# Peptides against a protein of PDB entry 2AKA: the designs that were tried, part 162

Target 1, 299 residues: chain A of PDB entry 2AKA
Amino acid sequence: MEDLIPLVNRLQDAFSAIGQNADLDLPQIAVVGGQSAGKSSVLENFVGRDFLPRGSGIVTRRPLVLQLVNSTTEYAEFLHCKGKKFTDFEEVRLEIEAETDRVTGTNKGISPVPINLRVYSPHVLNLTLVDLPGMTKVPVGDQPPDIEFQIRDMLMQFVTKENCLILAVSPANSDLANSDALKIAKEVDPQGQRTIGVITKLDLMDEGTDARDVLENKLLPLRRGYIGVVNRSQKDIDGKKDITAALAAERKFFLSHPSYRHLADRMGTPYLQKVLNQQLTNHIRDTLPGLRNKLQSQL

## One batch from the design tools (peptide; made by RFdiffusion4, then SolubleMPNN)

Design b2_p24_1_s2 (from b2_p24_1, 11 letters changed)
Fold by OpenDDE base, seed 1:
Structure b2_p24_1_s2 (fold): chain B 299 residues (1-299), chain A 24 residues (1-24)
Amino acid sequence: as target 1 above (299 residues)
Amino acid sequence: SSELEELKKGLDELIEEIEKQNAE
């Protein structure tokens, strides 16, 4: 059943190449969250490499279709650079930045045109995610004053689709009731049927506070529940702390925390990756019977 | 299931057709 994800990946690539945004409601997971919510760190933790643009403000400015493929070898490929294999993930980052700037210009604007990146690795499960620009309220630099609404409109193009699952990334050290990710998810998925909650920055919560009620799905219930993760700090990222070591520290965090120990086996980045793989696979299976007919009608 | 395998084959054929059209 895991082979369904690569099949959908090929479809995504094929349709992207035709340039006509065939309004295909392909089964997918869109990643949403405010700026600095930890989206990029979660994705990098899946791969075990630093490869996403970093910085202040809006970092992701185009949708990034990230296709993870389990393989015996480790390399990356871009759809816009067919045949070129990237083994240096710094070069992957640079290519994302260059390709983003090529379309958006130097004003740090956004574009709805996706970048398609496939990563082959022995350390990943088959998984496809669409990383979307982080929601912001304040324009930076030469960004247009309505950048917040431009980002929102872009996100809505993805998350309004019925076959789109929503990975809502929210930091625990902020008021979750005011989470940008959960707000947009609730707007398009009021019954919480398509939304998976990810809670980051659990290690940065004030002493004496915890997110237990959220993680136990008691505060803001989602059908698909919540998964807590602990990402590398910005200091750790700048210091190029090994992701494997960070994942071990994450495991230790949950096991040693009195509020989370009982949930530890259902928390952390590896568990999140597994859950997403399973949910995406099942979602594809459920949508396949109708997918063929829809695809044929567009040929 | 056998039905899913058939669908997979059909989708593969569709992919091939799309690729063919893109190459033209």
Scores: peptide ipSAE 0.046, ipTM 0.632, DockQ to the pose 0.677
Fold by OpenDDE base, seed 4:
Parts: structure tokens; C-alpha cells; sequence
Structure b2_p24_1_s2 (fold): chain B 299 residues (1-299), chain A 24 residues (1-24)
């Protein structure tokens, strides 16, 4: 039995080559969240490598189509530089930055043109995510004053698509009711049919508080529920804390926390990855027949 | 375009795989 996600990856690559002229809404998961919500850390935790741009403000400035492929080997490939295999993930980070700057210039602007990155790894499940720019209200550097709206418009191009699942990343140490991710998800998915909630920074919540009600899907219910994760802190990242160690710490966190212990088996990065793999696979199965018919009608 | 035809072919293959999986 062949996995469906790799097959869709080939379709995505082909679709990218034609410049979206086919108006096909391929099944995908768009990752949305405010700046510093922990999106990059979640994605890096899937790969087990540091490879995404870091910094204050907007780090993702182009959509990053991240195709994770389970493989016996570990390397990355970009669609814009076919044939080049990256084994040093620092070079991957640099390539993302360089390619971003090539298109957006030096003003830290954004572009809707995706970067397509495929990562082969024995440590990943097959999973494709579209990492989108973090929502912000404050321009940084020489960004346009309307950068907030530019980002929003870009996000809307993805999340409004019926076949787009939304991975809404929200930090627990902020007011979840005002989560940028959940707000935009609610706007385009009012019934919560396409949204998967990720709650980060659970370890940074104030003493005596917890996100149990959210994680139990009782506060802001989503059909697809919520998954809590604990990412490396910026200090940990700067200190080059090993992601494997961080994942172990995450597991320990959930198991040892009185409010989350009973949920521990349905929390954490590994579980999130599994859920996303399953959700995407099922979503592909559900949507592709319709896409085939749509494409046929356009020929 | 040839690209669209290739995309269609890919979709067809994927649908066939889905159907195969459903039959198992």
C-alpha cells in the first residue's frame, strides 16, 4: 500500500510548476499563528533539526511548503534548486533566507510565492505543511506599514480554500480567546471543521493556571480538537539544546503535570505529527476524487 | 497544456491508489 501523501507531493510540485493556473485546491495543511507563537519550533521538532529562520518579528516571509518524507536517509531538497541535496540543515536555513531575500528584497517584505522544501528523514512521518508568515500588527525594519494586512491577505489565499486544513498555533501563555490563529480560523472555518488547534508554551503558563479546558476541547471547541506541545525555549535554542532531549522533556512535562497527565498520550510533538499525518491522509482520500473531476472539467 | 495533462495523470494514479486501498 503506497502512502498517499508522497503522491500528493508530486502533484503539488507539478501544480507549482504550472503557476496555479489550474485553480486546484490540493489538500494541504496551512500553519497559522501569531509571531512567536511557536510555529517554527513545532516544525523543527518534527524534523529534529534546526533549519528555519529565527529572529524577532516575521521570520517566515514566504509560504514554505514543507514536505516531510519518511526515508532511510536524511537530506533536504528545494524545488528551486533541483538536484542539490542538503545534508547540513544550517545550509537549509541559509537557503531559505537567501531565497526569501531574493524575491522579497532586503526590506523584510513578504511574497506569496512559495518555497518548496522537501525533507527526507528517518525521523519523520510523511507530512506536508504550508508554513505561513506569522500574523503581526507591528511592522519591523523597513517593512511596509500595511504588512499586517499583506500577511492576512496572504493567509486568506490558503485558509479560505475548502481543501485546506488549518493548523492553528496558539501560545498558552497568552489569552487564547484573542489568539490570532484561532480568530482567523474561526473567520474562514466558523464551524471548526478544518481547524486543528496546537497549544504551545504550556510550560510558560503562570503558576496555578493551566490550559486543561482548552486541551479537552471544552472552551473553544474544534471538531478536530487540540494538541498541546512544549517547544524549546529561545534560551534552549540558543544553547543548542538537542531536540531529542527536548522531546523527552516534553513527554515528562505532560506526564508529571497534574492537569495534563490524563491527556499525556494525546499530547506532545510526536502525537501531533501522527495526528497530522492521519488527518492529511484522510483528507486526501476525501478530496481528491472531487479534484480530479474539477481538473477534468478544466481540460 | 501538457502540464495540466500530466497533473491529471497524476490525479488519476492517485485515485486509483485510493480505490485500491479501499478495496483492501
Amino acid sequence: as target 1 above (299 residues)
Amino acid sequence: SSELEELKKGLDELIEEIEKQNAE
Scores: peptide ipSAE 0.141, ipTM 0.744, DockQ to the pose 0.142; fails the geometry check
Fold by OpenDDE base, seed 2:
Structure b2_p24_1_s2 (fold): chain B 299 residues (1-299), chain A 24 residues (1-24)
Amino acid sequence: as target 1 above (299 residues)
Amino acid sequence: SSELEELKKGLDELIEEIEKQNAE
């Protein structure tokens, strides 16, 4: 029995090769969130490697189609440099930065042209995500003054698609009612049918406060619910703390916290990865027959 | 185009696999 996600990955690569001229909305998960919401950390935790650009301001400046493939070996490949296998994930980070700069220049602008990255690993479930630029209101460096709207327009190209699931990443240490991720999700998915909520920075909440009501899906209900995660601190990232150790600490956090202990088996990065794999697989089954018919009509 | 035919073939293979899984 073949996994459906790798088969869809081949279709995604084929569409990318033809310049996305086909009006075919492949089933996918788009990742949205404000700057510093923890999106990059969530994705790196899936892989178990540091490989995404880091810094202040807008770090992700092109859509990153991240294709995770369970394999006995560990390496990465880019669609724009076929045949080159990356085993050093620092080189993967550098390639993302170089490829981004090649298109956007030095002004820290954005481009809607995706970077396609496939990661083979024994530590991942099959999963494809589209990482999108973080929403911001403040231009940095030589960015154009309307960068906020450019980012928004780019996000809308993905999240408005009927077959696009939305992974909305929100930090718990900020007002969740004002979450950029949840706002944009509500705009395009008012009934909350396509949105999965991720709550980060649960360990950074003020003493005596918790996000229990949100995680129990009682405050801002989503059909697909919410999953809490604890990412590495900036100090831990700078100190090159091992992601495996961080995942163990995350598990301990949920188990030891009075407000989250009863939810611990449905929280954390490993559970999130499992849920996303299952949801994407089911979504593929539901949408592909319709896509086939649509494609047939275009031939 | 040949590219669209390849995409169609890929979709057909996916549907076949889905049907196979549903039958098991």
Scores: peptide ipSAE 0.130, ipTM 0.748, DockQ to the pose 0.141
Fold by OpenDDE base, seed 5:
Structure b2_p24_1_s2 (fold): chain B 299 residues (1-299), chain A 24 residues (1-24)
Amino acid sequence: as target 1 above (299 residues)
Amino acid sequence: SSELEELKKGLDELIEEIEKQNAE
C-alpha cells in the first residue's frame, strides 16, 4: 500500500514541466493568510527546520509548492535544479530567495510562477502544500500601490479551483472577523466545505480572553473545523529557539490552559499535520476519478 | 499530445492504487 500523496506529487511535477496548460485541477492545499499571520512558522514546524525566507512585509512572493515526503533520509530538492540535494536548510532558504529574485527582480515584486520544493525527512508526514504570498495592504520596496490586488488575484488562481482545499491561517490576537484568510476563504468557499482553519498566536491573546468558541467551531463554523497552534515568537525565531522545544511548549500550553485543556488532543502542530495528511489523502481519493474522466475527454 | 498521455498514465496508476487500497 503506497501513499497517494507522492503519486500526486509526480503529477504536479509533470504539470509544472508543461506550464500547466492542461485544464486539470489537481487536489491540493493552498495556504492563505495575512502578513505575519504565522504561515511560515506553521510550515517550518512541520519540517522542524528553519528554511523559509523571513523579513518585514511580503516575504513569500512566488507560490511555493512544498512537497513533504516521509523518508529515512533528510534532504531537500528543487525542481528547478534537479539532482542537487540540499542537506543544509539555510541553503534551502537562500535558494528560495535567489530563485524568487531571479524571476521577480529586486523590487520585491510578485510572480505567479511556482517554486517547487520537495523535502524528504523522517520527521514529516506526506503532505503537499502550496504556500501563497501573504495578503497585505502595505506595499514595500518598489512594489506598486496595487500590490494588494495583485496578491489577491494570484491567490484566486489557486483557491477558486474546486479541488483546492484552503488552509486559512489567522492570528488569534487580531480580530478574527477581519481575518484576511477567513475573508478570502468565505468568498470562494461560502459553505465552508473546502476550508481548514488554523488559529495561531493563541499564546499572545490578552489575559481573560480566549478563542474557545472559534476552536470549538461555534463562531465561524467550517465543515473541516479549526486547529489551534502555538508558534515560536519572533524573538524565539531570532534567538534560534529549537523547534522541538517549541512543540513541547505548545503541547504544554494547550494542556495547561483552562479554556483549551479539553481540546488539547485536537490541537497543536503534530495534530495539524495528521489532519492535513488524512484530509489530503481523502481528497485525492474523492477527486481523482473525476480528474481521470476529464483528462480522458481531452485526449 | 505526449504530455497528456504521460499524465493519463500517471492518473491511471494512481487510480489503480486507490482501487487496490479500497479492496484491502
Scores: peptide ipSAE 0.146, ipTM 0.753, DockQ to the pose 0.094

Design b2_p24_1_s3 (from b2_p24_1, 14 letters changed)
Fold by OpenDDE base, seed 4:
Structure b2_p24_1_s3 (fold): chain B 299 residues (1-299), chain A 24 residues (1-24)
Amino acid sequence: as target 1 above (299 residues)
Amino acid sequence: MEELKKLFEELEKLIKEIEKKNAE
């Protein structure tokens, strides 16, 4: 069963090479959220490395197929530069930026063509995520006024697929009812069957407020529920705070918080990784018969 | 579980065929 995710990874790579990614409803998890919702921090916490582009505005401008593979060694590989092993994750970040700019130009445009990145690490579970551009209302650079709709259209190419699970990332310090992630998820998954909620910035909520009702799945019910996480602050990121230390602080946060202590064992980044691995594995298993038939018809 | 293994093997064969075709 643990080999199902690597199997789908090979399918993703094979179809990316032939430019037919759009025609396959592969079992996958698409990551959606507004800008600054904490998506990049969640993904970096999985790897335990800083490797994603950072900045203001639209940072992710192409889909990033992030394939995490448990391994005894730690390195990264891009599908577009086969044979090159990256051991410096700063170089990984630079390559993502360079490859993005190569296709989109310097105007901060977007492209639906994925970047395929595989990360081998002893610190990860097998997990594949598709990081999508953050939803925004404000154009940056030379982006057209309708960039919001361009991003939306790109996201819809993924999240409308029946075999796509949706990791909806929402900050707790904003009105959850107005979450861009939950709105788009509700549009394409009205029954909440494919959506996993991630609530970030729980540590930044106003004093006397909490997200307990959300995390207990009582406010906006999702079949797959919600998982709260606490990411590094921007100050911590700039100060190069160790992710391991941040994960310990996250654990302490949930254990010590009166509203969350009873949920602590079902919260945090490590638990999220485990849940996503299990959910994706099970989802692949359930979709295998249909996937086989579709693949066979395309040969 | 046996059915799943069989499906897995079939998918692997298909992947190899696709990869071979792409290499041509």
Scores: peptide ipSAE 0.026, ipTM 0.623, DockQ to the pose 0.520
Fold by OpenDDE base, seed 3:
Structure b2_p24_1_s3 (fold): chain B 299 residues (1-299), chain A 24 residues (1-24)
Amino acid sequence: as target 1 above (299 residues)
Amino acid sequence: MEELKKLFEELEKLIKEIEKKNAE
């Protein structure tokens, strides 16, 4: 069953190449969340490399189809740069920025045209995620005044699809009831059938507070539940703390925290990656018969 | 178009294999 995700990846690439991405309800996971919710850090922690653009405001300005493939070798490939293997993940970051700017210009605008990035690594499970622009209410720089609505419209193109799972990323140090990620998820998935909750910044909560009730799926229940993670802080990133050390610190955090110790085996980035792999695999299996029928009707 | 056809055939094969396993 491990081959299902790579097979769907090939379909995604083929559809992207012919410009029909918008019309296909392929099984996928869309990542949604407010700006600074920790989405990029979660994705980088899966890969174990720094490779995503960083900065203030809207960093992701095009959908990034991130295809993780378990392999004996480590390298990245872009669909728009066929035949070029990237082994330096800093160059991957630069290519994302360059390709984004090529389409959107320098005005920090957005485009619905996806970037397709495949990462081969011995440290990943097979997993495909669509990283979407962070939701914002405040335009920055030369962004158009309606940027909030442009982002929303872009997100809706993905999350309204029936075969789209939603990875809703919310910071624990903010009111979960006001989470942009959970709001949009609730709008398109009111029964919580397609939504997976990720709670970031658990280490940044005020003393004496915790997200136990959320993580136990008691506050805002989702069928697929919640998984807490602890990302590297900006200080850790600037201090060149490697992702391996950060993952160890994350494990220690959950094990040592009185409110989370009992949940520790169902928390953290490695567990999240495993769960997403399993859920995506199962989702693909369940949707393939329907996809087949749709594809046959279009041929 | 040819690539898509190939992928579709592979998909069909995989679906059949899954269905076979589920029937066992």
Scores: peptide ipSAE 0.039, ipTM 0.656, DockQ to the pose 0.043
Fold by OpenDDE base, seed 2:
Structure b2_p24_1_s3 (fold): chain B 299 residues (1-299), chain A 24 residues (1-24)
Amino acid sequence: as target 1 above (299 residues)
Amino acid sequence: MEELKKLFEELEKLIKEIEKKNAE
């Protein structure tokens, strides 16, 4: 059972090499959220390394298939440059930027062509996520005026698939009822069967307010529930604050907060990794019989 | 568990066949 995620990873790689058959509904988790919702920080916290592009506006401009693999060694590799092992994660960031720019050009447009990145680490659970561009309403720089709709159309290509789970990332310091992530999830998953809620920026809420009702699944109920996380501040990221120290601070935050202490064992980045690994494994198991039949018909 | 193992082995074979076709 523990090898089910690596099995699907090999399927993803094989189909990417032949030009992704849009008809293949692989079991996967798509990550959705507004710009600055904290998506990139959540993914970097899983790896324990800074490796994603940073900046103002739309940072992720191509889908990133991030395959985390538990291993005794730590390195990254891209599907588009097989045989090259990256041990410096700054070089991983630069490769993502270069490969993105190669396809999208200088106008900071978007492309639906995915980048496939595999990270081997002793600090990760087996987990595959598809990071998608952040939803925006305002074009920045030389972006096309219809960039909002281009992003939406790209997201819909993933989240409309029946075997796609949705990791909806929403900031706590904004009105959750207006969350771009939860809106798109509700559109394609109205019964909340495929959606996992992540609430970021809990440390940035106004004094005297909390997200307890949301985290207890009482306000906007999802079958798969909500998990709160505390990411590094932008200042901490720019200052290269250690992610291990940030994870310790996250644990301390939940344990010390009067509204969250009773939930602390079901909150935070490490718990989120565990839940996602389990949910993805179970989801793969349930979809494998159908996947086998589809694959046989394509051979 | 035995049924799942068998299904896993079948999928492994299919993946290898796809990889072989892509190499040709």
Scores: peptide ipSAE 0.044, ipTM 0.658, DockQ to the pose 0.516; fails the geometry check
Fold by OpenDDE base, seed 5:
Structure b2_p24_1_s3 (fold): chain B 299 residues (1-299), chain A 24 residues (1-24)
Amino acid sequence: as target 1 above (299 residues)
Amino acid sequence: MEELKKLFEELEKLIKEIEKKNAE
């Protein structure tokens, strides 16, 4: 099978350069979730590196088009600084912060203009995700009082598109019925055709409670189902716990948990990455005929 | 599969044309 994801990556880059990205219905996966839902940790676990901005407030303030490409070498490249290869992922984090601040200023405002980051690694599957700002109801710092609505409007530019898949990230240690991610997904995808559920923080649930019904797709059914993951705690991140060790602990968690052991082979970050790669590839294949026609009309 | 390959090649051509236009 042809490498369809890299082809779409080139389209994304080409259209980003001409400023027309917002109007394009490219096959893509938009990542949505409330603040502190664990989105950044999921993305970092795919790469196996710490490279995303961290903080207590709105960290992602611009869409981040994260293009993962399987390669024999490990490095990152930004579309806005072509030719520069980043091998230190701390420098990648700093560049994201700097480029964000360059456009939004220091007032923690948001911008709909995406940052395009490509990561080459032998440890990743081909996968493109659009990381979106975390949904919040509380302005922080110098943010305008209507920041919640600004974020929602930005998210809607992506998730309303027919060719956009939605990766809805929800923490298990909060009421899933009130999940911001699942709410917005249900709003724009009422039949659950485009939504993939990710349930984080399963290890932080109260004793005697579990998310089994959700993970078995029985409570809030999605056609594409749910995948549970266990991320590093903030303490583990601050302590620089190795991601590889965390992934092993995640596997052990699912295998040893009475409520999840029967699902263990369909849970965890590695399985999530595989599923997303497959679903995106298939989605691109299904949308390519329409994409061709659209591209021809824009030339 | 053959049709998909042809479509892929066509899309690659279109991408190159877009990239060229953007470089101008």
Scores: peptide ipSAE 0.046, ipTM 0.662, DockQ to the pose 0.584

Design b2_p24_1_s4 (from b2_p24_1, 14 letters changed)
Fold by OpenDDE base, seed 2:
Structure b2_p24_1_s4 (fold): chain B 299 residues (1-299), chain A 24 residues (1-24)
Amino acid sequence: as target 1 above (299 residues)
Amino acid sequence: MKELEELFAQLEELIKEIEAQNAA
């Protein structure tokens, strides 16, 4: 079963090469959330490297298919530049920015054409995620006035697929009942069968408040539940704080917090990686018979 | 487990066929 995710990755690459990516209901996890919800920080914490574009406004402007592969070596490869191995993750960030700008131009528009990035690392579990543009209501710079609707339409191309799991990322320091991630998930998954909740910014909640009822799956119940995480602060990112040290601080946060101590073994970024690997593996297994039949009918 | 292994082998064969068609 450990080789199922790499097998589906080869299918994704093969279909990307023929331009049919949009028509395949491949088993995958789409990452959704508002701007500044902490999506990019969660993905970087999985890799243990800073490699995603940073800035104000809409940072992710194309879908990023992030294929994590457990390996003895550490390097990255892009599907659009086959044979080039990246060992410097700052160069990975620059390549994402350059490839995004090549397609979208200078107006900071969006494109539905995915970037495919594979990361080999001894520090990752096998996992494939599709990072999607952050939901926003406010155009920035030269963005078109309808950018909110363009982003929504792009997200719907992924999250409406039956074989798509939804990683809904919501910040705890905002009203969770009004979370853009949970709203879109509920629209396409009203029974909460395909949605996994991630709660970020638990360390930034007002004194005397907590997200215990959400994390215990009592407030807005999802079949797959919720996992809380603590990302690096913007100051920590700017100061180049080590991700390994940040993961240790996250563990300490959950263990020391009176409201979360009893949940600490089912919280944090390492636990989230494990859960996502297991859920994706099981989901692939359950969908493979249908996928085989569909592929055989198209050959 | 045998049924799953057989399904994987068939899926790998389909991937090879798709890759061969793209190279042509």
Scores: peptide ipSAE 0.024, ipTM 0.618, DockQ to the pose 0.527
Fold by OpenDDE base, seed 4:
Structure b2_p24_1_s4 (fold): chain B 299 residues (1-299), chain A 24 residues (1-24)
Amino acid sequence: as target 1 above (299 residues)
Amino acid sequence: MKELEELFAQLEELIKEIEAQNAA
């Protein structure tokens, strides 16, 4: 079953190359969340490298199809520059920025045209995620005044598809009832069948508060449940705190926290990655028969 | 196009295997 994700990745690349991506409901996981919800940090923690654009406001401005592939070697490849292997993940970041700017211009606008990035690493499980622009209400810089709606429309192109799973990333230090991620997920998945909740910033909650009820799936139940994670702080990122050290700190956080200790084995970035791999694999298996029929009708 | 056809053929084979497993 581990080979299903790579197979779908190859199909995804092939369809991207022929411009037919819009009509293909490929089994995938779309990552949604408000700005600063911690999406980029979650993805970087999977890879164990800093490689995503950082900054204030909208960081992801094009869909990033992130294909993680377990490999003995560590390198990245972009679909738009085939044959170039990136071993420096800072160069990966720069390429994402450059390729984003090439299409969107200098105004920090958005584009629905995906960037396809494949990362080979011994530290990853096979996993494909579509990182989507962070939901925002306030345009930054030269962004169009309707940027909120443009982002929403872009997200809807992904999350409305039946074969799209939704990774809803919400910060714990904000009102979860007002989570942009959970709101959009509820809109397109009212029964919570396709949504996986990720709760970030558990370490930044007010003293005497916890997200136990959320993580136990008691407050806003999702069929696929919630997974809590602790990302590096901006200070940690700026200080070049090693991701491995951060993952160890995350484990320690859950084990030492009175409210989360009993959940610790079902929390944290490594567990999230495992769950997503399993969920995607199973989802591919369940959707492939339907995909065949659709593909046959298009050939 | 050839690559896509090959991928499609692989997909078809895999789907048949999955269907066979589900029927068993």
Scores: peptide ipSAE 0.026, ipTM 0.619, DockQ to the pose 0.044
Fold by OpenDDE base, seed 1:
Structure b2_p24_1_s4 (fold): chain B 299 residues (1-299), chain A 24 residues (1-24)
Amino acid sequence: as target 1 above (299 residues)
Amino acid sequence: MKELEELFAQLEELIKEIEAQNAA
């Protein structure tokens, strides 16, 4: 079962190379959330490296197909520059920015053309995620006035697919009922069959408040449930706080918090990574027969 | 498990065919 994700990765790479976005409903996990919801931080915590673009407003402007592969060595590869191994993750960040700007221009526009990034690491489980642009309501800088709708339309191209699982990232320090991630997920998955909830910023909630009812799946039930995480603060990121230390602090947070202690073994970034690996593997297995038939019909 | 392995082998063959078509 461990080899199913790499197999689908090869399919993704092959289809990306044909330039025909063959409308193949590949089993995948799309990551959705509002701007500053903590999506990029969750992905970086999986890798244990700072490698995603950061800034104010829309940071992710193209879909990023992030293929994590467990390996004895640590390096990254892009599909658009085959044969180049990146060992400096700062160079990975710069390449994402450069490749984004090459297609979108300098106006901070968006493009539906994915960037395919594979990261080999001893610190990751096999996992493929599609990081999507953060939902926004307000154009910033030179962004087109309809940028909200452009982002929404782009997200819908992924999340409407039946074989797409949805990782809905919502901050706990905002009204969850108004979560952009959960709203879009509910629109395309009204029964909550394909949606996994991630609750970030649990450490930034007001004193005397907690997200216990959400994390216990009592407030807005999802079949696949919710997982809480604690990301590095922007100050910690700017200070280059070690991700390993941040993961230890996350574990301590859940264990020491009166409302979350009983959930601590089912919370945090390492648990999230494990759950996503398992769910993706199972999802691939369940969809493989249908995928094979579709592929055979297109040859 | 055997059925899954067979499916894997078939998918791998399909991937190779797709890659060959792209190289062409």
Scores: peptide ipSAE 0.025, ipTM 0.624, DockQ to the pose 0.544
Fold by OpenDDE base, seed 5:
Structure b2_p24_1_s4 (fold): chain B 299 residues (1-299), chain A 24 residues (1-24)
Amino acid sequence: as target 1 above (299 residues)
Amino acid sequence: MKELEELFAQLEELIKEIEAQNAA
């Protein structure tokens, strides 16, 4: 059962190499969220490294297929530069930026062509995520005025697929009823069968308010439920606060908070990673028979 | 093409194992 995710990763790489990505509904998790929702921080917390582009505006401008592989060694590899092992995750960040700019140019445009990044680490569970551009309504720099719709169209290429699970990332310190992530998820998954909710910024909620009803799956029910996380603040990121220390602080937050203490064992980044690994594994198992039939019909 | 065929063969084997487990 543990080998299902690596097998699908190899299939994904093979299909990417032959340009047939559009025709195969491979089991995957697409990550969706508004700009500054904490999406990049969630992914970096899984790896325990700073490796994603950061900044104001649309940071992710191409889909990033992030393949996490449990290994005794720690390094990264890109599909576009086979044979190069990256051990410095700052170089990984720079390569993502360079490869993004190679295709999109300097105008901060977007491209639907994925970047494939594999991270080997003893600190990760086997997990494949597709990081998608953050939803935004405000063009920045020389971005086209219709950039919102371009991003939406790109997201729809992934989230409309039947075998795509949706990791919907929403900040708790904003109106969750207006969450871009939950809106797009509800549009393509109206029964909430494929959506996993992640609630970030629980530590930044106003005093006397909480997201308990959301986390208990009472407000906007999803079959796969909600998981709360506490990411590093932008100040902590800029100050190079250690991710391990941040994960300990996250655990302490849930255990000490009056509204969340009873949920603490089903909250936090480590629990999220475990749940995603299990859900993806089960999803692959359930979809493989259908995938086989589709592949056999194309052969 | 050969690599893809090998991947498909591995996938087929895995599917058979899963089907056997579900039938059991």
Scores: peptide ipSAE 0.026, ipTM 0.616, DockQ to the pose 0.043

